# Peptides against a protein of PDB entry 6FRK: the designs that were tried, part 11

Target 1, 411 residues: chain A of PDB entry 6FRK
Amino acid sequence: NEEVLNAMLKEVCTALLEADVNIKLVKQLRENVKSAIDLEEMASGLNKRKMIQHAVFKELVKLVDPGVKAWTPTKGKQNVIMFVGLQGSGKTTTCSKLAYYYQRKGWKTCLICADTFRAGAFDQLKQNATKARIPFYGSYTEMDPVIIASEGVEKFKNENFEIIIVDTSGRHKQEDSLFEEMLQVANAIQPDNIVYVMDASIGQACEAQAKAFKDKVDVASVIVTKLDGHAKGGGALSAVAATKSPIIFIGTGEHIDDFEPFKTQPFISKLLGMGDIEGLIDKVNELKLDDNEALIEKLKHGQFTLRDMYEQFQNIMKMGPFSQILGMIPGFGTDFMSKGNEQESMARLKKLMTIMDSMNDQELDSTDGAKVFSKQPGRIQRVARGSGVSTRDVQELLTQYTKFAQMVKKM

## One batch from the design tools (peptide; made by RFdiffusion4, then SolubleMPNN)

Design b1_p8_8_s4 (from b1_p8_8, 4 letters changed)
Fold by OpenDDE base, seed 5:
Parts: C-alpha cells; sequence; structure tokens
Structure b1_p8_8_s4 (fold): chain B 411 residues (1-411), chain A 8 residues (1-8)
C-alpha cells in the first residue's frame, strides 16, 4: 500500500513540476498529502487514485489561499492601485484590462503611466486606454516617475475618479535603482492596493522574483498573466507563498476582455490537468440550457460520450467569447487556443462537429467511443470518407475525446 | 535535485 502511494505521489509530483510548481512547494505538498492520507482507508478498496487526487487538490487549494482577504475597492471613494512587476510580465496590458473590467462595472476608472524607463511606454498605454475609452495621464518630457505618479493621482482625485491605476516601470533583478524608484513612487502616492503582475511562463523563477518585489513594497494582490500559453500556472503558487497575497485576477490572452476574476477550484483543476470543469459547469449553468442538468449529472457520474462532447461543442458555438470556453474543456489544451484567432478555434470546432455528424448513434452514444473505433478500424475509414477528412483527423478527434473522457472518469 | 525529490 505504501509503495502504491509513493508511486502515485511520484506521478503527481512529476505532473506538478511539469506545471512549474516550485520544487520546495512540491516537497511540502508531498509530505502534507502523505500525512493527510489514511492508509487504512486506502486498503478498504476505495479508488486510491481518487483519494490521492482529492488530497493533492485540498493541499493545492491551501497553497493558493494565503489566509488574507483580497482587497476590494470602495464605491464612491478614490482607490489608488499601483502595479508592479517585471518587464515583459504583461503588467501594462493588465493595467488596461483591470481598468476596462472596472469601467464595464460602472466605476469611474483612469490609468497613469509612471514608466519613464521604457521608450514608448506612454504611447502604448495611451493607445490601449484610447481604444477602451479610459482616461489616462502621463508625460513625454518628465523623467521622474514620482512626479508623474503624484501629479496624475492628484489630478484624478480632484476629478473624483474611483479607480486610479498606476503603471510603473518593469524591473529586472539587477536594477536596484529601479526597485528604489518603485518604493519612492509607492511612498509618494500611498496606494490602497499594490498589485504584483506575474507571467505564468517564468516557472521556477516565480518565488525569487515575487519575494524581491515583496521585500521592497507591500504587495497585497497578485495577477497572473499568459495562462493562455503553455504555462500551467504552477508558478502562481510560488507567488502566493512569497507575497502572502491572494491572486485576484488572471489574464487568459492578449485581448482586453481576456481577463477574469481568479477562481481557486478551476485553477487547481487546470493545474492538475483535470480541466476547468467547475468553470465549464458555471458557464453552462449561466446559459440556462434545458439539457444542462442531464449533462452535469452525467459528468458527475464520470459518463461522457461523443454525443455529450458534440452537444458541448454546440453549446460552446452559441457562447461568446469562444477562447475562454475552449480553455475550460479538458484535452483542448493551450495549443488549441494559442495558435489562432477565435475564428480559427471556431473553424477547428466546426471541423470536429462535421466529423461527428458522420458518426452513427452506436458510436456517439458509447461510453467508450474510442474503443468502439479501435475495435473496428473500418468505422474510422467510414467516418473519414463521410466527413471528407483524413483518417488521421478522425484519430485526433478520438484522442481528444479519450483525454476528455478519462478526465471525466477521474472526477 | 528533481531525482532526489522524486526518490525521497
Amino acid sequence: as target 1 above (411 residues)
Amino acid sequence: ILEELLNL
């Protein structure tokens, strides 16, 4: 029993390391999971895999929870939000996304560019702000970010803005002068919230970088960017551990709408390669589709057919923005979204549906559709001919279905 | 370190 536990924990630890989870956190999690699993309950014939997955899931949820309530802006007050982070973290884009998020909620929102180090920083912010119809402040001539930040905050306070977002210069680890400048800006404007923006793709460097920011300024919130890419987001756990600050939002693409409030359960499910099934269920429930209860009940019982996948694709095609929904489907990895516009993702989905339109009811309604095709390869050739596609395209669909159905069976 | 962490 202990050998089986250790082998399964090794697989989980490998998957967490492949998800960019910090090696120290993976070690601590392994120890915590070993202490939380009753070996006697594992002997009773319970699904040992589900028990370990549940224990790992619970410990990851604890690692994402810093035990600190997220800061929230106060309506009718002036709320100053300072952004800090590395150059290339998506900080400037995230300032615009957060400003747009609050503006869409009926907050009087503005942006300040206090990045004097990067050439064209103010022009980039101005372009993004103008496209979103967000008021902005900055200078082409002032080189002191403290002056720009102070003047911009004072201006927008006098104009009764509710959300005042200050973008700062991106920092590198060797630029002590830039860290001191960041502290001087924070001291001058006295922000109500300091947001650390982290790129999910930086992997094992997340801990040391997040700590370097927290040691200089009072980081109170984290935003994780580039979760649409190959990054599984494991570095986010390191940022929470180092900053002791909650993740408040995630960036899921380059568009200004590719920004959502952080949800713990969906994030951990995605990190474990379980997909965002809760977020998919939430979005499916938001659609108020009559068939939602039947689908949710099948998913809870680990039943998933090719027909259920087809119905989900029909539902997804009725939903906008398409990129956010595909990223929630297990087995539609980041590669399905990252390589194309929303139109290419829709074209791929339509191609998959066209392949499924050439399947029969026995193939569509099988609880193991991939096994039906593997047992009778002539079915693949029939479907390929019926759909006008290659046998490889049908095999790729069946591989995606198999990945999804295996994830649903693990729920 | 990875092999040690996976073998500990």
Scores: peptide ipSAE 0.000, ipTM 0.393, DockQ to the pose 0.010
Fold by OpenDDE base, seed 1:
Structure b1_p8_8_s4 (fold): chain B 411 residues (1-411), chain A 8 residues (1-8)
Amino acid sequence: as target 1 above (411 residues)
Amino acid sequence: ILEELLNL
């Protein structure tokens, strides 16, 4: 029993390390999971795998929670939000995404470019702000970021803006001059929130980077960028651990709409390759597909058939960018996306649909399609022959279906 | 540390 626990924990630890979770956090999680699992309760016939998975999930949720309430802007007040982070972190793009997010919610939002170090920083911010119809401030001639930030904040305070976002200079490295500049800007504008922007794609460097910022600047919030379908989410745990600050938003792509409030449960589910069913439902709702209501009602009732999965694959094939959506499907996480381009992902989806085209109505419409196949293994061989695939390919499909159907039953 | 984590 302990050997089975250790083997399963080893697999989980490997997957977390591959997801760029910091090795110290993985070690702590392993110890915490071992202490949280009653081996005697595991003897009572509960599915050992589900208990371990639940314990791992619960401990990962704790690692994302800094125990500090996230700052939220106050409606009808002036809220100054200062952005800090390295060059290439997606800071400037994230400023625009956050401004647009609040603007869409009916907040009076504006952007200030206090990045005097990077040539074309103001032009980039101006371009993004203009596309989103967000008011902006900056200078082509002023070189002191403190002057620009102060003047911009004063201007937008006088114009009764509710959300005043200040984009600051980055550097390629943690430099004393960067931290001095950030402190001078922060002291001048007195921000209500300091947001550290980090790139999730830097992997194991997330801890050291996040710590360097927190040790110099009073970071109160974290935004994680580049959480695309290929992005390893483990760096986010390191950022929370190092900054002791909550993740407030995530950037999930290049578009201004590829930005969402951080949700702990969906994020940890995705990190474990469980998918994001909540985000998938939200995304399906945004598409206004004719069959959305019927699907949502089935999902709310914890009902999910192979036919429902087929219909979802048809809907997903109508959606772009395909990469983001696949990363939301249980069992189509990191491994499905990491091995191919968008065309290969589409070909895999079409292959799965072709397998389901060889299923009968009894198999497709069963509330437990996997159990229908497990009771009569001859069905797997029939479907495999009918679709021109291996019995393994059919078993992989049924495994994916089972993962999805189990998650839908927990909703 | 990786070897210790993977060998435990």
Scores: peptide ipSAE 0.000, ipTM 0.384, DockQ to the pose 0.012
Fold by OpenDDE base, seed 3:
Structure b1_p8_8_s4 (fold): chain B 411 residues (1-411), chain A 8 residues (1-8)
Amino acid sequence: as target 1 above (411 residues)
Amino acid sequence: ILEELLNL
């Protein structure tokens, strides 16, 4: 039993290392999982694999929780939010996304560009802010970021703005001068929250980078960017461990709407390749699609049919940006999100819908659609012929449906 | 490996 446990834990540890989880955290997780597994319960015929998965999931949830409550803005006050992070982390784009998020929630929000080092920083912020109708401040002539940040914060405080977001420089080559500039800006504006923006795609470098920022500035929140289909997200655990600060939001793409409040359970589920059904439900709710209430009610009852999946695909096709929504559906994340354009993902979804268009009402409305097909394999051949696809394509669809329906039953 | 773990 201990050899089997050690073999399974070795596989999990390998997969977590491949997901860019820091080697120290993986070692600690392994020991914590070993201590949490009752070997006597493993002897009682419980699914050993399910126990290990549950133990791994619980320990990953603890690694994402710093034990500190996330800062939240106070309504009717001036809340100053300073952004820090390397250039190319998505910091400037994330400032605009956060500003737009609060604006859509009815907060009086503004943006300040205190990046004097990058010649195009203010133009980029101005372009994003203008497109989103967000008030902005910056200078083309002032080179001191402390002056720009102080003047911009004072201006927007006097105009009774509730959310004042300050974007800073993200220098790559002179770490000491960047950290001194960040500290000078922070001391001048006295921010209510300092947000560290981290790129999830930097992998094993996340720990050292996040630590370097926390050792120099009082980081209170983390935002993880580039959590698209290429970023495995394991670096987020390193950021939380190093900063001792909660992840408050995630960036999932380049669009201004590609921004979500961080949820621990969905994030760990996605990191493990389980998909993000809760994030899918939240996105569906945010879009206020006509059928949202009926779907949520079915999901709460653990009922999910092939027809329900078809209706969700129709809703997904009405929802842009398409790539992120597919990456939330279990079994669609990795293979559906090949480096292909949104059009290829839509063509694949249309192919699946065309397969389902060749199904009958008994197949579509069954709460166990996969079992209907497994009991009568001739149905697979009928559907394959009707839709002009292989029997393999129909089996792959049924496998994806089964994965999704099993997750809905666990909600 | 994680997908195979989670598909049980």
Scores: peptide ipSAE 0.000, ipTM 0.349, DockQ to the pose 0.023
Fold by OpenDDE base, seed 2:
Structure b1_p8_8_s4 (fold): chain B 411 residues (1-411), chain A 8 residues (1-8)
Amino acid sequence: as target 1 above (411 residues)
Amino acid sequence: ILEELLNL
């Protein structure tokens, strides 16, 4: 029993290391999982694999939860949010994304460019803010970030802004001059929240970077950027461990809308290659397609059919930027996308839909579609012949459906 | 540390 546990934990540890999870956190997780698994329950014939997976999932959820409640802005008050982070972390883009998020929620939002170090920082912020119709402040002539931040905060306080976002200077490296500047700005403007922005793509460097910022500045919130289809997101665990601060948002692309509130359960599910069903539901809700309400109600009740999957594939094909949506579907993780451009991904969905077009209503509308095919293997051969595919391709589709339907039943 | 984690 201990050998089986150790072998499975080795596979999980390897997958977490490949996901850029810090090696110390992976070691701690292995020890915590070993301590949390009752070896007596493993002896009782329970599915050892499911128990280990559940224990791993539970310990990963604890690693992403710092036990500190995230700061939230107060409606009708002036909330000053200071951004800190290295150059290239996506800090400036994330300031605009956060301002746009609050503006869309009906908050009076503004942006301040206190980055005097980077040439064209103010022009970039001004361009982004103007496109989003967000009021902005900055200077082309003032070189002191403290003066710009103070004047901008005072101006927007006097104009009764509710969300005042201050973008600060970055450096390419942790430099004492950067931290001194950040402390001077923080002391002058007295922010209600300090947001550390971290690039997820830096892998094992996430811990050291996040620690360097937390040791110098009172980081209260984290935003993780570049969580695009290739970034497995393990650096987020390192950020929480080092900062002891909650992740409040994630950046999932280059567009101003590629920004979402952080959800612990969906994030860990995605990190484990299980997919993000909640984020898929939220995106489906945002589309306001007439057929979405019936599908959302089925998903809330833990019901998911092959027809519901087909309808989801039709919706995905209508949505465009396909890579982000597929990475949210359980079983369509990194391996499904790792070799294909957007056109190849669309061709794969069309192939899956063509397989489902050869299914009958009993197969499509069954709440246990995989069991219908497992009880009568001749159905797989019929569908394979009807769609011009192998019996293996039909079995792979049914395996993907089964993974998705099992996750929907756990929601 | 990687070798220890992978050789366990």
Scores: peptide ipSAE 0.000, ipTM 0.429, DockQ to the pose 0.011

## One batch from the design tools (peptide; made by RFdiffusion4, then SolubleMPNN)

Design b1_p9_1_s1 (from b1_p9_1, 6 letters changed)
Fold by OpenDDE base, seed 2:
Parts: C-alpha cells; sequence; structure tokens
Structure b1_p9_1_s1 (fold): chain B 411 residues (1-411), chain A 9 residues (1-9)
C-alpha cells in the first residue's frame, strides 16, 4: 500500500512541477498528503486514487488560502489601491482591468500613473483609461512618483472617488532603488491596499520574486496574470506562500474584461486539469445565453445526451474566446489548450460536431450514449466513415462525452 | 442560462 501511494504521489508531484508549482511546496504537499491519508481507509478497499486526489485537492486548497481575509473596498469611502510588481508582469494592464471591474459595478473609479521610469507609461495608461472611460491622472514632466501619486490621490479624494488605483514603476530586476521608491510612494499616499501583480509565466521564479516584494513592502493582496498562456498557474501557490496574502483576481487574457475574481476551488480544479466548471458557469452567465430550461431540467435529473453536448458546443462557438472556455471544461483542459491557438480549438470543436452530425437520433438522444456504442461497435465504424474520421476519433469523443455525463451525474 | 444550469450543478 505504501509503494502504491508513493507511486501515485510521484505522478501527482510530477504533474504539479509541470504546472509550475514550487518544488518546496510540492515536497510539503507530499508530506502533508501522506500524513492526511489514513492508511486504514486505504486498506478498506476504497478507491485509493479518489482518496489521494481528494487529499491532494484539499492540501492545494490550503496552500492557496493564506488564512487572511482579502481586503475589500468600502462603498461611499475613498479607497486607495497601490499596485506593485516587476515590469512585464502585466501591472499597468491589470490596473486598468481592476478599474474597469469596479466601474462596471457602479463604483466611482480612477487611475493614477505614478510610473515615471518607463517612457510612455502615462500615454499607455491614458489610452487604456480613455477607451474604458475611466478618469486618470499623471504627468509628462514630473519625475518624482511621490509627487504624482500624492497630487493624484488628493485630486481624486477631493472629487469624491471611491476607488483610486495607483500604478507604480516596475523594473526588470529586484533593485533596491525600486523598493525604496515604492516605500516612499506608499508612505506618502497611505494606501488601504497594496496589490502585488505577478506573471504566472515565470514558473519556478514566482517564489523568489514574490518573497522579494513581501520582504520590502506590505503586500496585502496578489493578482496573478497570464493564466491564458503556457503557465498552468502553479506560481500562484508560490505567491501566496511567500506573501501570505490572498489572490484577489486573475488575468485571463489581453482584453480589459479578461479579469476575474479569484475562486480557490475552480483554480485548483483547473490546476489539476479537472477543468474550471464554476468559472465556465460564471462566464457563460455573463453572456446571457437564452435559458435552455429544457437543458436545465435534464441536468437537474443527471441526464446528459450527445445532443445536449452538441447544443453546448454550438453555444460555445457563439461565445467567441473559445480557447478559454474549452480550458474550463473538464477533460478538455490539458490536451486541448496545450496544442493550439483559438482557431485550432474551434477546428477541433467543429470536428467533434461533424462526428456527431453522422450520429442517428437513437445515438444522440440516448441517456447512455457510450453504452449504445459499446454494445454495437459497428456504430463507431459507421459514424467514423460518415464523418471522414478514424474510429479512434469517435472513441475519443465518446470518452469525452462519458467524462461530461459522469460529471453531470455527480452534480 | 447554460451557466445557471452549471451553477446549479
Amino acid sequence: as target 1 above (411 residues)
Amino acid sequence: SIVDLLLKL
């Protein structure tokens, strides 16, 4: 039993390292999972894989929870939010995304550009703010970020702004002069929250970077960016461990609305390649797709057909940013996202739909579509010939359908 | 929505 546990934990540890989880955290998780697994329950013939997966999931949830409640702005008050982070972390873009998020919620929101180090920082912020209709402040001539931040905060306080976001200089290296500048700005404006912005794509460097910021400035919140890229998000655990601060939002793309409140359970599910059902849920709710009450009723009864899956694929194709949506679907995340751009993801979906177009009504409307094909393998060969695909492609579709239908039955 | 559905799941 201990050898089987060690083998499975080795596979999980490998997958977590491939997801950019810090090696120290992976080691700690392995020790915590070993201590949390009752070897007596493992002896009782319980599904050892499910038990280990649950223990791993539970320990990952604990690693993302710093035990500190996230700061939240107070309605009708002036809330000063200072952003800190390296150049290229997506800090400036994230300031605009956060401002837009609060503006859409009916907060009186503004932006201050206190980045005097980067040429064109103020022009970039001004362009983003103007496109989003967000009020902004900055200077083309003032070189002291403390003066700009202080004047901008005072201006927007006097104008009764509720959310005052201050973007600071980012540098390419951990330079003492950058941290001194950030401390001077923080001391002058007295922010209600300091947000550290971290790029998830830096992988194993996330711990050292997040630690360097926390050791110099009182980081109270974390935002993780570039979770739409090659980064599987394991660096987020390193940021929480180093900063002891909650992740409050994630950046999921380049668009101003590619920005979501952080949810622990969906994030860990995605990190494990289980999909982000809740995030898919929230995103498709925002799209106000017509309430297929008939689909709602079927899924409440744990019924999911190949036709229901086809209709979902049609709806997903209408949503536009298909790569993000597929990455949220359980069993599509790891193999579908790793291999292609948005066009390849749409081409794969169209291929799956073309396979289903070669199915008959008995196959499409069966509450156990996989069993219909398993009982009569000649159906797989018919559908494969009808759609111009391999019998393997049809089996892969049926495997995906079975994963969905099993999920719907557990919901 | 498909999503109020997935939220009720």
Scores: peptide ipSAE 0.000, ipTM 0.359, DockQ to the pose 0.032; fails the geometry check
Fold by OpenDDE base, seed 4:
Structure b1_p9_1_s1 (fold): chain B 411 residues (1-411), chain A 9 residues (1-9)
Amino acid sequence: as target 1 above (411 residues)
Amino acid sequence: SIVDLLLKL
């Protein structure tokens, strides 16, 4: 039993290293999981895999928790948020995303460009801010970031702004001059929160980079960017460990809407490749769709039928334009759904529902709908004829259902 | 994601 546990833990450790989790954290996780698993409980015929997965999940949740409450802005007050991070971390775009997020929530939000080092930094911020209708401040002539930051903060305080975001200079490497500049800016503007922006794609370098910033400036929050790419987000754990600061938001693409509040459970589920069913359920719940509780309860039990999938397609269709749903989904900016692609996606969903309308209750209500069709292939031909589609289209639907049902069974 | 499944639909 200990050999089997050690083999499974080795596979998990390998997968976590491939997910850019720092080797020290993976080692600590292995020891903590090994200590949390009772070998006697594993002998009692419980699903050893599920126990290990739960123990790994629980310890990953602890690694993302810095043990400190995230700073949150106070409504009706002036909240100064200073951004720090390397060039290419997505810092400037993240400032605009955060500003837009608060603006959409009815906060009086503004942006300050205190990046005097990068040519065109102010033009880029101005372009992003103008597109989002966010008030901005900066200079083309002032070279001191302390002056720009101070003047901009004072201006927006006097105008009763609630969220004042200050973007700072980023460089390609940690330089003492950059940290001195950041300290001078921080001392001048007295920020309520200092946000470190980190690129998730830098992998094992996340720890050293995050530590270098925390050792120089009072980082109180982390934002992780580029979680839409090949980065599985394991570097986020390294950032939390090094900064002892919570992740407050994640960037999930290039669009201004590709930004969401950090949620621990969905993030760890995604990191483990369990999928973001919980984050989808949360988003679906935020849309006040009445029938979600019964679905959530079935999903918790690992039950998912073709009828449950049909009801989800109906719910998605009730949520309005698929562009709004996709614009709420990380990595699906509004531009990916050209107006033609929204109608096409809705037509695809409607086609799938039409295929399912030709299914019987035994097929729809089976916890293994794919097996019902595989045992009696004549059902595929019946459904195909009934819905006016090819047998291939029905097989594609069943393949998608099978992938979804397997994902739900792994929760 | 479930959405990547729905978009592959």
Scores: peptide ipSAE 0.006, ipTM 0.365, DockQ to the pose 0.034
Fold by OpenDDE base, seed 1:
Structure b1_p9_1_s1 (fold): chain B 411 residues (1-411), chain A 9 residues (1-9)
Amino acid sequence: as target 1 above (411 residues)
Amino acid sequence: SIVDLLLKL
């Protein structure tokens, strides 16, 4: 049914436009999806929704693939990484995040501030670098970014640094003087990689901005910033299309740890509102929670209790900001990421924990907690009275638990 | 994983 396909593609196209995906890319995706869908296979009783979703997912994966292998630093070599981008793109913060990422991986990393245009640029970089224990270079008196960049690169090469990150000046807009300065710096230091930093929150302006940089400077990598909460990831597709360069990392907040290697599948899943399952896995595994091994073993055996759910809510509450975690969960759409919703979501978790605090060990430690309550409805009334909530609130908790336990059994 | 659990909330 071509009408059903066209209706579903219209909804997908609307959602992608709302996600700041460029209108040309959305049109091309619609045509590619139509060409990839066998209408005869759709007639044979296959789940039409799943087939369209798979076709859309596959075409979005192609849009984030520039067909160019990402540059990677070589261990035991001196790798010079030059950062370029507009002022306010998060460039300086991203330099510190990238340096910290490599430092945590056992690379000898350093930072150079070649931003002479912005007052306090060096103090900001120095503050971030000092907090992260990253060596840094810059000047309070030298005004030529070429001199600072050259001296800093030479210094850190002589000290056998493996990752040498150069932060450059930005401007509020594309200006010829900015591109001339960037070219002079690039020619002087001969970077192994030029990283364009793009703010995802600029929406439809991402294409024109990314193109303007690529047309003037040999951009080889893209980092997308401000992919926290309300930032619609669609600008990332525009950056790849315009620069023909891979996204190598994403910035997911203001903290130095709010930085991750770009993964195509999780990113497209999140863009489609399917959640970021893998990124949430990685983030929970990075939390050295002593009880994580015992829970992973229980989950491998398809066992899940109300106590295990309680312990997970405690873990979520430790993982803050809670908005970023919720935005990784399928079905917690962008609405759950509003500043009002973080407090509401934390209050909701605390309410669920308070309900579980009124449960007994037999209820908490049962591998079928919902069945314990269904067999003896008087337990629901006891727990509701003990926690000061309605019997409906307890039933909602048990319904959530049942959904979890069913899906743990499928793992 | 714990996360596949959280994704199920």
Scores: peptide ipSAE 0.000, ipTM 0.425, DockQ to the pose 0.093
Fold by OpenDDE base, seed 3:
Structure b1_p9_1_s1 (fold): chain B 411 residues (1-411), chain A 9 residues (1-9)
Amino acid sequence: as target 1 above (411 residues)
Amino acid sequence: SIVDLLLKL
């Protein structure tokens, strides 16, 4: 039993390392999982696999929790939020996304460009802010970021803004000059929150980068960007461990709406490749599409039919940046999320819907659709012929449905 | 996926 457990944990550790989880965190997780597994309970005929899965999931949840409550803005106060991070981390885009998020919630929000180093930084911020109808401040002539940040914060305080976001300069590397500039800006404006923006695509470099920022500035919050495409998200665990600060939001794509509050359980589920049903439900709720309430109520009761999956695919096709939503659905592999293949992803959903259009109401409305097809294999052949697809394509659809329905039953 | 690995174990 111990040899089998050690073999299983070795494979899990390998998969976590391949997901960009830091070697030290993987070692700690392995020891914590071993100490949390009662070998006597495993001997009593409990599903050993479910116990290991639960232990791994529980220890990953602890690695994302720094034990510190996230900062939240106070209504009717002037909340100054300073952004820090490397160039190319998505910092400037994330400032605009956060401002837009609070604006949509009825907060009086503004943006300050204190990036004097990057040519066109102010034009980029101005373009994003104007498109979102967010008030902004910056200079084309002032080269001191401390002056720009101080003047902009004072201006928007005097105008009774509630959310004042300050974008700072980034560099390509951790440089002492960047950290001194960040400290001077922070000392001048006295921010209520300092947000470190990290690119998830840098993999194993996440620990060293996050530590370098935390050792120099009072980082209190983390935002992880580029959790679309090839970023497996394991670097986010390294950011929390190094900064001892909570992840407050995630950036999931290039659009201003590709931004969501961080949720621990959905994030770990996605990191493990379980999918993110909770995030799908939240995104469906945020869009206020027709009939969403009825679908959410069914999902809360653990009811999920092939018709409910079809209706979700229709809703997903009405939703904007499609690649993100597919990656939230269990059994839609990373191949659906390849940054160039939005058309292929749409074509694949349309193919799945065309297969379901050849199903009858008894098949679509069954709470166990896969069992209906397994009991009568002739149904698979009928549906395959009706939709012009292989019997394999119908079995792949039923396998995806089964994975999804099993997750809904665990909610 | 890590889950498919955990599911094969």
Scores: peptide ipSAE 0.019, ipTM 0.544, DockQ to the pose 0.020

